# Peptides against a protein of PDB entry 8OXM: the designs that were tried, part 50

Target 1, 371 residues: chain A of PDB entry 8OXM
Amino acid sequence: FKAEFRLAGGVNLPKIIDCVGSDGKERRQLVKGRDDLRQDAVMQQVFQMCNTLLQRNTETRKRKLTICTYKVVPLSQRSGVLEWCTGTVPIGEFLVNNEDGAHKRYRPNDFSAFQCQKKMMEVQKKSFEEKYEVFMDVCQNFQPVFRYFCMEKFLDPAIWFEKRLAYTRSVATSSIVGYILGLGDRHVQNILINEQSAELVHIDLGVAFEQGKILPTPETVPFRLTRDIVDGMGITGVEGVFRRCCEKTMEVMRNSQETLLTIVEVLLYDPLFDWTMNPLKALYLQQRPEDETELHPTLNADDQECKRNLSDIDQSFNKVAERVLMRLQEKLKGVEEGTVLSVGGQVNLLIQQAIDPKNLSRLFPGWKAWV

## One batch from the design tools (peptide; made by RFdiffusion4, then SolubleMPNN)

Design b1_p11_3_s3 (from b1_p11_3, 6 letters changed)
Fold by OpenDDE base, seed 5:
Structure b1_p11_3_s3 (fold): chain B 371 residues (1-371), chain A 11 residues (1-11)
Amino acid sequence: as target 1 above (371 residues)
Amino acid sequence: DELLKRVYGPL
């Protein structure tokens, strides 16, 4: 290990360390403190299994459909080491960086990212109608620019086209796999883009199995398919390549039902794997940037451990696990809202739900649904 | 319980 470290920024101030492997290669690693990386590690294993299923199918293999994975080594309940996704940038950093974000560069007369966030925060406690109206005003004055990512990074037209195709395939694969697993908290900092491959890397997998729906502001979309995400696909948007790659991914997932259920069942009942949303985690994920000042950990909040009888906790947990498995089985059968859908019908419903401005307007403002 | 029924459907 090198003697020096860098800070990655953010509240938890994760440490970037450089190590030299026995192969003489330098590898950057991210050391997170105050964070439980066990869920990230588990979800990465599930993604590797999904990739194995996608590689076995000829149609998904020909399309190179894969969810990008990274190495996670949990060290404790509050610390671990992540593989630094070298050559990746958060989509939020590219799009809405305060200094030189793509929105500011390409749309200097649009609302700033700060103005958009402020407008949506002002209506956060308002009606769904008021949220929708303000969201539509924000969207009208904050036009998508993510098409410029591939244009900036890939100057050769043939390479540009291939990379835009790789991006679209990556969005499709990760969206469907993420939906099946109930992956939440897909804000713009939790999605990285590889500057060489144009593929997405999903990080911070701490909201899975639809636990995003039990947040104080519940998640209302199956995956991130916001206007910038769609703009990165180019002129075809959600049609053509994206839709077909979603359908082919969904087909493989549905045809692998038994394998996926068995894997998820083992994980849900693992006593070392706490995937349930706790109230403190829910508050943390939906904290306002302004509220950072008052969470001095008063170490003296009496752990009134509500000694919920261990039996009542276990019975509650088992009922949640059973519901997660039932909902996973429904998704893999194409059951949506009590109706059995074809692969194309299910994918269409999910796309419509993900792009619906009414659903997007209801998300927590920190999710940045206008981006 | 009601929230879980809303999220995951009826058991």
Scores: peptide ipSAE 0.026, ipTM 0.645, DockQ to the pose 0.037
Fold by OpenDDE base, seed 1:
Structure b1_p11_3_s3 (fold): chain B 371 residues (1-371), chain A 11 residues (1-11)
Amino acid sequence: as target 1 above (371 residues)
Amino acid sequence: DELLKRVYGPL
């Protein structure tokens, strides 16, 4: 370890440390305090398994379908070390940075990101019809620009094409595996893009197993497939490469159902792994203003006074775990809304659900469904 | 619908 550290910013003041490995290579690490990295570590293990399944299949291997993973070492219930995702940027930083964001640079006459957020926050408690109308107005005046990421980073046309293809494959793989694991929508700051590979890295995996559906504003999409996410694929959008990569990923997941169920079962019943959404976590995920203001939930230890009988808590937990496993089994069988779908039918339904402006307009405004 | 077709391609 080097003697010096840097702060990454943020409420939890994570420390960036540089380490020299036994191989003589320098590695940057993020030491995070006041945060539980166990869920991230577990999800990285599941992603590594999914990658192993994808590499065993000839069609997904030929397409280089993979989920980007990073190293997580939980040290305690409130601390751990993460691999620093060197050479990545949050897609939100690239798209909607207030100073130099791609929307401001390429669409200076569109609504600002702040104007879009304000308009959607004003209708947050309104009808679905009012939300939809305002979302359509926002979308009309905030046009996608994520195509420019690959154009800025990759000046050679052949490299540009290959990197746009790598991006599209990364979105497809992450979307389908994310749906199977119930990751739901993803905040634009929790999706990193690698500036060299154009692959996505999903971070902060604190919502899994459809727990986004029990948030104060429920998730309405199976994964993030917003207009900018699609714009990054180029002129074909969700058609062609993306759809085919989703279908091939879904085919491998469905054909691996027994392996996936067995491993998720072990994780859901691990007493060291709390994947359930608690009310404080739910509030924290949907009350963060963009300003990282100091609402430390002082978890006063005294809210343990809900002595619900340990038996009733255990029975409630087991019933939720069983429901998650049943829903996972349904997804892996292609059961959607009581109907058995083909791989193509299931993937089509998921794409349509993810791009539906009625679903997008109902998302929590803080997650910026117009981006 | 038209916005979706323009942004996402043919649905």
Scores: peptide ipSAE 0.000, ipTM 0.328, DockQ to the pose 0.025
Fold by OpenDDE base, seed 2:
Structure b1_p11_3_s3 (fold): chain B 371 residues (1-371), chain A 11 residues (1-11)
Amino acid sequence: as target 1 above (371 residues)
Amino acid sequence: DELLKRVYGPL
């Protein structure tokens, strides 16, 4: 390891370290403290299994459908090392950076990212109707610009077209697999884009198995399919390539039901894997300062481990695990709202739910549903 | 056992 480190931004101030391998190659690593990387490590292994299933199927293999994965090494319950995703940027950094964000560059007469956020924060405790009206006003005055990512990075038209297809396939694959696993907390800083491949890398996998629905502000969308995410696909939006890649991914997941259920069952009952949402984690996820720039030193809350009685915890835990498995089985059967859907019907419902401005307007403001 | 080794890697 080099003797010097850099701070990555954010509340937890992760340390960027450079390591020289035995092969003489420099590798950048991210050291997180005060964070449990065990869930990230487990979810990366599940993604690798999903990638194996997708590579075995001829139709998904031909389409190169894959979820981008990274290496995670948990060191303790509160520390670990991540592979630094070299050549990636958070989609939020590209879109809504205060200095040089794509919205400011391409739409200088629209609302600023700060104005949009402020408007949505002002209505956070209001009715769903008031939230919807303000969200529609924000959306009207904050038009999508993510199409410019591929245009800036890929000047050759043939490369541009190929990279836009790679992006669209990456969004489709990660959206469907993320939905099956109930992946939440898909805010604009938890999704990286690779500047060379145009593929997405999903990070911070600490909300899974629909535990986002038990947050103080419940998650209302199956995955992130916001206006900028759609704009990056180009003129066809959610139609054509995206929809077909979602359907082919869903087909492989549904046809792999027994394998997926067995894997998730082993994970849910692993005593080393705490996937449940706790109140402190819920507060942390929805009290994050949205601007990484204002270092307010929030006081160390002493984590008093509330030793609840083991027997009542185990019965409650088992009932939650059973419900997660039942819901996973329903998804893999195409059961939505008590109705059995075809792959095309299920994918269509999920797309409609993800793009519905009524669902998007109800999300926590820090999720930035207008982006 | 094999599934745990396949998910968690070799312990």
Scores: peptide ipSAE 0.005, ipTM 0.386, DockQ to the pose 0.022
Fold by OpenDDE base, seed 3:
Structure b1_p11_3_s3 (fold): chain B 371 residues (1-371), chain A 11 residues (1-11)
Amino acid sequence: as target 1 above (371 residues)
Amino acid sequence: DELLKRVYGPL
């Protein structure tokens, strides 16, 4: 290791360290403290398995369908090392940075990202009808600009076309794999884009197995397919390449049902893997700006071993794990809302659910569904 | 129980 480190910024002040390998190559790493990286590590292993399944199939291999992965080494329940995703930027930083964001640069007369956030926060406690009306007003006055990402990074037309295709394939693969695994918390800071490949990197995998549906503001979309995500695909939007790549990914996942169920079953019953949503995690993920004043991190949770009857906790946990496995089996059979769908029917339903402004308007304002 | 039934269906 080099003797020097850098701070990545943010509340937890993660440390960037440079390591020289036995091969003489320098490798940058991110050391997180006060964070449990076990769930990220487990989900990265599941993504690697999904990639193995996608590479075995000739149709998905020819399309280069992969979910981007990074190395995670958990060191304790509150520390670990991440591979530094060099040459990636959060889609939120590119789109909605307050000074230099693409929305401000390309749409200077639209609402600011702050105005959009404020309008959606004002209706957060209102009816679904009022949320929908304000969301539609925000969407009308905040038009998508993510097409400009590939145009800024790739000046050659042939390279630009190839990279836009790589982006569209990456969105499709990650959306379907993410849906099967029930990935939540897909806000604009938890999705990185690689500036060289145009592929997405999903980070912070702390909401999985549809645990986003049990948040105080439940998640209402199967994956992030917002207007900017669609705009990055170009003029065809969700049609053509995206839809076909979703269908081919879903076909491989459904045909691999036994393998996926067996892996997820082992993980759900691992006593070292806490995937369940707890109230403190739920509050942390959906903090309101008004609540910032009282959450002093007196996470002196004294280890008061509340000897809750181990039997009642275990019985409740086993029932949740069983329901997660049943729902995973349904998804892999194409069972949606009690109906068995074809791959094309299931993918169509998921796309419609993900782009529905009624579903998007119900999301927590911090998810930024208008972006 | 009811929330889990809404999210994951009946057991």
Scores: peptide ipSAE 0.028, ipTM 0.661, DockQ to the pose 0.036

Design b1_p11_3_s4 (from b1_p11_3, 5 letters changed)
Fold by OpenDDE base, seed 2:
Structure b1_p11_3_s4 (fold): chain B 371 residues (1-371), chain A 11 residues (1-11)
Amino acid sequence: as target 1 above (371 residues)
Amino acid sequence: DEELIRVYGPL
């Protein structure tokens, strides 16, 4: 390890440490403090399994459908080491950085990211109708610009086209795999884009198995398919390549039902894997300052482990685990809202739910659904 | 129980 470290931004001030491996290669590592990386490590293993299933299928292998993974080494319940994804940037940093963000550069007459956020925060406690109206006003005055990511990074037209396809495939694969696993908290800082591959890297996997629906402001979308996410696909948007890649991913997941259920069952009943949402975690996720630059001193809440009676915890836990497995089985059968759908019907419903401005307007403002 | 029924459906 080098004696020097850098701070990465964010509330938890993760430390970037340069490490020389036994192979003589320098590797950047991110040391997170105060975060439980066990869930990230488990979810990365599930993603690796999904990638194995996708590689075995000829149609998904030909399309190079993969979810990007990173190495996680949990050290304790409150510390771990992440492999720093070199050459990645948060999509939020590219899109809505205060100084040089793509929205400010390409749409200088639109609302600022701060104006959009402020408008949505002002209506946070209002009716769904008022939230929808303000969200539509924000969207009208904040037009998508993520198409410019590939245009800035890839000047050769043939490379540009290939990278836009790689992006679209990455969004499709991660969206369907994320939906099957009930992955939440997909805000613009939890999704990185690789500046060389144009593939997405999903980080901070602490909300899974639809636990985002039990947040104080429930999650209302199956995955992030916001206007900028769609704009990055180019002129076809959600049609053509994206839809077909979603359908082929969903087909592999549904055809792998027994394998996925068995793996998730083992994980849900693993006593070392706490995937349940707790009130402190819920509060933390929806009180995050949206600008990583304001160091508010988070009070050390002493984790008084409320020793609830072990018997009542175990019965409650088992009932949640059973319900998660039942819902996972429904998804893998194509059961949506009590109706059995084809792969195309299910993928279509999920796309419609993810792009619905009524669903997007109901999200927590910190999710930045207008981006 | 009601919140779990709301999220995951009835058992």
Scores: peptide ipSAE 0.134, ipTM 0.796, DockQ to the pose 0.036
Fold by OpenDDE base, seed 3:
Structure b1_p11_3_s4 (fold): chain B 371 residues (1-371), chain A 11 residues (1-11)
Amino acid sequence: as target 1 above (371 residues)
Amino acid sequence: DEELIRVYGPL
């Protein structure tokens, strides 16, 4: 280890450390404190398995369909080491940075990211109809700009075209695998883009197995396929390359049903792996600015009194785990809303659900569905 | 139970 460290930005002040390996190579690591990285580590192992399945299939291998993974070493329930994702930027930082964001640079007469967020927060407690109307007004006055990411980074037209295809394939693969695993909390800071490969890196995997649907504001989309995500694909949008890559990914997942179910079953029943949504985690993920005043961390709630009958907790947990496995089996059979769909039918339904402005308008304002 | 049925379907 080098004696010096750098602070990464953010509330938890993660430390960037440089390590010299036994091979003499320097490696950057991010040390997170006060955060449980076990779920991230488990989900990265599942992604590695999905990548193995995708590499075994000739059609998905030829298309280079992969989910970008990073190394996670959990050290305790509140500490771990991440591989530093060098040369990545949060899509939110590129798009909606208040001073130099792509929306402000390319669309200076549109609403600011702050104005959009304010408008959606004002209707947060209102009807779905009022949320939809305000979301449509926001969308009209906040036009997508993510096409400019590849244009800024890749000046050669042949490289630009290749990188736009790499991006589109990465979105397709991560969207379908993310849907199968029920990944939530896909806000613009939890998705990084690699500035060299144009591939996405999904971080903060703390909402999985559709636990985003039990949040106070439930998640209404299977994955992030917002207007900027689509704009990055170029003129074809969700048609052509994206759709075909989704279908080929879904085909491999469905054909690997037994393997995926067996792995997820072992993980769901691991007593060391807490994947369930708890009320404190739900409050943290969907914190309202009005609620900042009362969350004094009373760290001193005595751990003593929640000897709730272990039997009732175990029965409730087993029922949740069983339902998660059944829903995973349905997805892998192509069962959607009680109907068995073809791969093309299932992928089409998921795309329509993900781009539906009625679904997008219902999301928590912090998810930034207009981006 | 009702919330789990809403999210994951019936067992």
Scores: peptide ipSAE 0.115, ipTM 0.786, DockQ to the pose 0.035
Fold by OpenDDE base, seed 5:
Order: sequence, then structure tokens, then C-alpha cells
Structure b1_p11_3_s4 (fold): chain B 371 residues (1-371), chain A 11 residues (1-11)
Amino acid sequence: as target 1 above (371 residues)
Amino acid sequence: DEELIRVYGPL
């Protein structure tokens, strides 16, 4: 270990440490404090299993459909070590960095990222109609720029084309697998892009099994397919490569139903794996930047009310786990809203749900659905 | 129970 560390920024001030391995290679590691990395570790194992299924199928293997994974070593309930995804940047840092974000560089006359966030925060407690109107105004005055990522990083036209395809395939694979697993909290800081491969790395996997739907502001989209995410695919958008890669991923997932159900069942009933949303976690995920000042942990809130009878907690937990498994089985059968869909029909429904401005306008403003 | 039905569907 080097004696020096860097801060990665953010509320938890994670420490970036440089380590020399026994192989003489330097490896950057992220030490998170105050976060439970057990869920990240478990979800990475599930992603590795999904990758194994995708590699067994000829059509998904030919397309190189994979979810990028990283190493997680949980050390405690409040600490762990992440393999730092070397050569990655958060899509939010590239797009909406306050100093030199791509929106500011390419669209200097559009609304600032701050203006967009402010407008959406002002309507957060308003009707769905008012949210939709303001979201449409924000979207009109904040046009997508993520196409420029590949154009900046890959100057050779043939390389640029292949990297844009790799990006599109990565979005498709992670979107479908993320939907099957009910992965939430896909805000622009929880999605990294690899500057060399153009593939996405999903981080902070603390919202899974559709637990994003029980947040105070529920998640209304199956995955992140916002205007910038689509713009990064280029002129074809969600059509052609993206749709076909979603369909081929969904086909593999549906054909692997028994394996996926068995794996998820073991994880849901693991007493060491707390995947359920708790009120404190919900408040943390949807905390306002202005409310950072008042969460002094008053250590003295009487622990008296959290004595829910252990039996009532276990019964509630088992009911949630059973419902998660049933919903997972429905997804893997193509059951959506009580209707059995083909792979193409299911993928089409999910794409339409993910791009619907009405669904996007209802998301928590911190999710930045206009990006 | 109602919230679970809303999120995951009926059992």
C-alpha cells in the first residue's frame, strides 16, 4: 500500500488507495466507509453467472454480450474494498460536470445541469401533469450530447464505429439483465463508462429486486434509457443493434429460468444478505442536497420502537422474498401486466416504458432523468 | 400487503 490516498468525492468521501500486488502491478482500490458492500458483492456474482449464460449461447457470444464486473471485498457491514474500475468515468462526470461537462461544452445555450435540477426539484411535490410539463420544458432546453463521448475518445472512424457498437451492446445487456434482477438507483454517478472499451460498468448495486419501487419517490422505469444514453448509440437510437441485443439477452435469460430462479432464491433467503429496503436507506438515497446539514446523527433517538417482534419481521421478509421470486418467474416467462409476451413484445414494452417522458418525469430529481 | 401487491402484483 502507498502511504498516500486520494478522495473520490461524494458525501461518504471514499478513499482511493494504490496497492502494489505480489505480481508487481499497481492496482487502484476504492475504500468505501459507511456503505454495506455485501449487496454489491452478491450482485457481481449474479452478473458473473449471467455472463456465463451469455457466453454459452452462440448468438450472444458472437455479439460479445457481457455485463462488466468489478471485484468487491466486503470487510464489514459499513466498509469494504472495491476494485477501482481503472480507465472508467461516471457518465454524469462526462455529461454534467459543473466545470467542463459535455452539455456545457457542446450546448452552451441550453439550461445548465443546475437549472434543470432546480426546475425538477421545484415540481417534485406537484402533480404528475405539472412534473411532465416541466420535464418536457427541461428536455427541450437540455439536448443530448453523449454521442460526443465516442467521437472524442475514438478518432479513427472504424474504431469509433466498433466502440459505438460495444457501447450499444453493453447498454442492451446491462438493461435487460438489470431489469430481470430489478436493479434500481441507476443515476448518472452509478454508471461508469470505460474510456477504452466504451462499455458500461454499473456500480452501487444497493437497490435490487425492484426495491426502487418502494422508495418514497418510486422508480417508474425498468432501466436507464434516457436521452443521453440513447444518443450514445448514434443515429439508430434504440432501433437495430440495441433492440436485437436486448432480444438476444432476454432470450438467454428466459431460456435460463430454472438456473436464475435457483440462484436468486438462495440469495434472497441468505440470512447474511439484507437486500430489503429500510427507511434509513430510502432517506439516504432520496436525500436532498439542502438536507445534508440537519442529519447530525442524534445518537439518542430511543432504540425502543425498532423492537418489531422478530417473528413479524421474518413473516414480512418471507412474504417479500416470495413476491420477488414470483415476479422474477413472471419476467422470465414474459408475463407483463398479466399478459404473456414474446421476447420481442416484452423487449418492446420495456423500451417504451424506459423512454416514456411520463415515466421519466416521475423519477426522483436526483436520478436526473433529463440526462 | 397493499404496497407489495402494487410493486410485485397479486400472489
Scores: peptide ipSAE 0.122, ipTM 0.781, DockQ to the pose 0.036
Fold by OpenDDE base, seed 1:
Structure b1_p11_3_s4 (fold): chain B 371 residues (1-371), chain A 11 residues (1-11)
Amino acid sequence: as target 1 above (371 residues)
Amino acid sequence: DEELIRVYGPL
């Protein structure tokens, strides 16, 4: 370890430390305090398993379909060490930073990211119709620019094409595996893009197993496939490479259902792994940026007075776990809304759900569905 | 290019 550390910023003030490995290589690590990294660690293990399945299949291996993973070492329920994702940037930082965001640079006459957020926050408690109308106005005046990421980073046309393809494959793999695992929509700061590979790295995996559907504003999309995410794929958008990579990923997942179910079952019943959404976590995930008042959850020890019988808590947990497993089994059988779909039919439904402006308009405004 | 198009299809 080097004697110096840097702050990464944010509420939890994570520390960036430089370490020299026994191999003589310098590695950056993020020491995160006041945060539970166990869920991230578990989800990285599940991603590694999915990657193993994808590498065993000839079609997905040829297509280099993989989910980017990072090293997580949980040290306690409130601390751990992460691999620092060196050479990555949050897609939200690239797209919508206040100073030099791609939307501001390429679309200076469009609405600002702040104006878009304000408009959508004003209608947050309104009808679905009013939300849809304002979302369409926002979308009309905030045009996608994520195509420029690969154009800025990769000046050689052959490299640019390869990297745009790598991006498209990364989105496809992450979308389908994310759907199977119920990761839902992903905040734009929790999707990193590698500046060298154009692959996505999903961080902060605190919502899994469709727990996003039980948030105060429930998720309405199977994964993040917003207009900028699609724009990064280039002119074909969700057609061609993306669709085919989704289908091939879904095929491998469905053909591996027994393995996936067995591993997820072990994880859901692990007493050290709390994947359930709690009210405080739900409030934190959908808090307004302006309402970042210092609600330090002083877990006053006195909230133990909800001694719901340990039996009733355990029965409620088991029922949720069983439901998650049943829904996972349905997904892996291609059962959507009581209908059995082919791989192509299921993937098509998921894509249509993810890009539907009616679904996007209903998302929590803090997650910026217009980006 | 051709091998990428063959494996992945057109982008």
Scores: peptide ipSAE 0.005, ipTM 0.401, DockQ to the pose 0.015

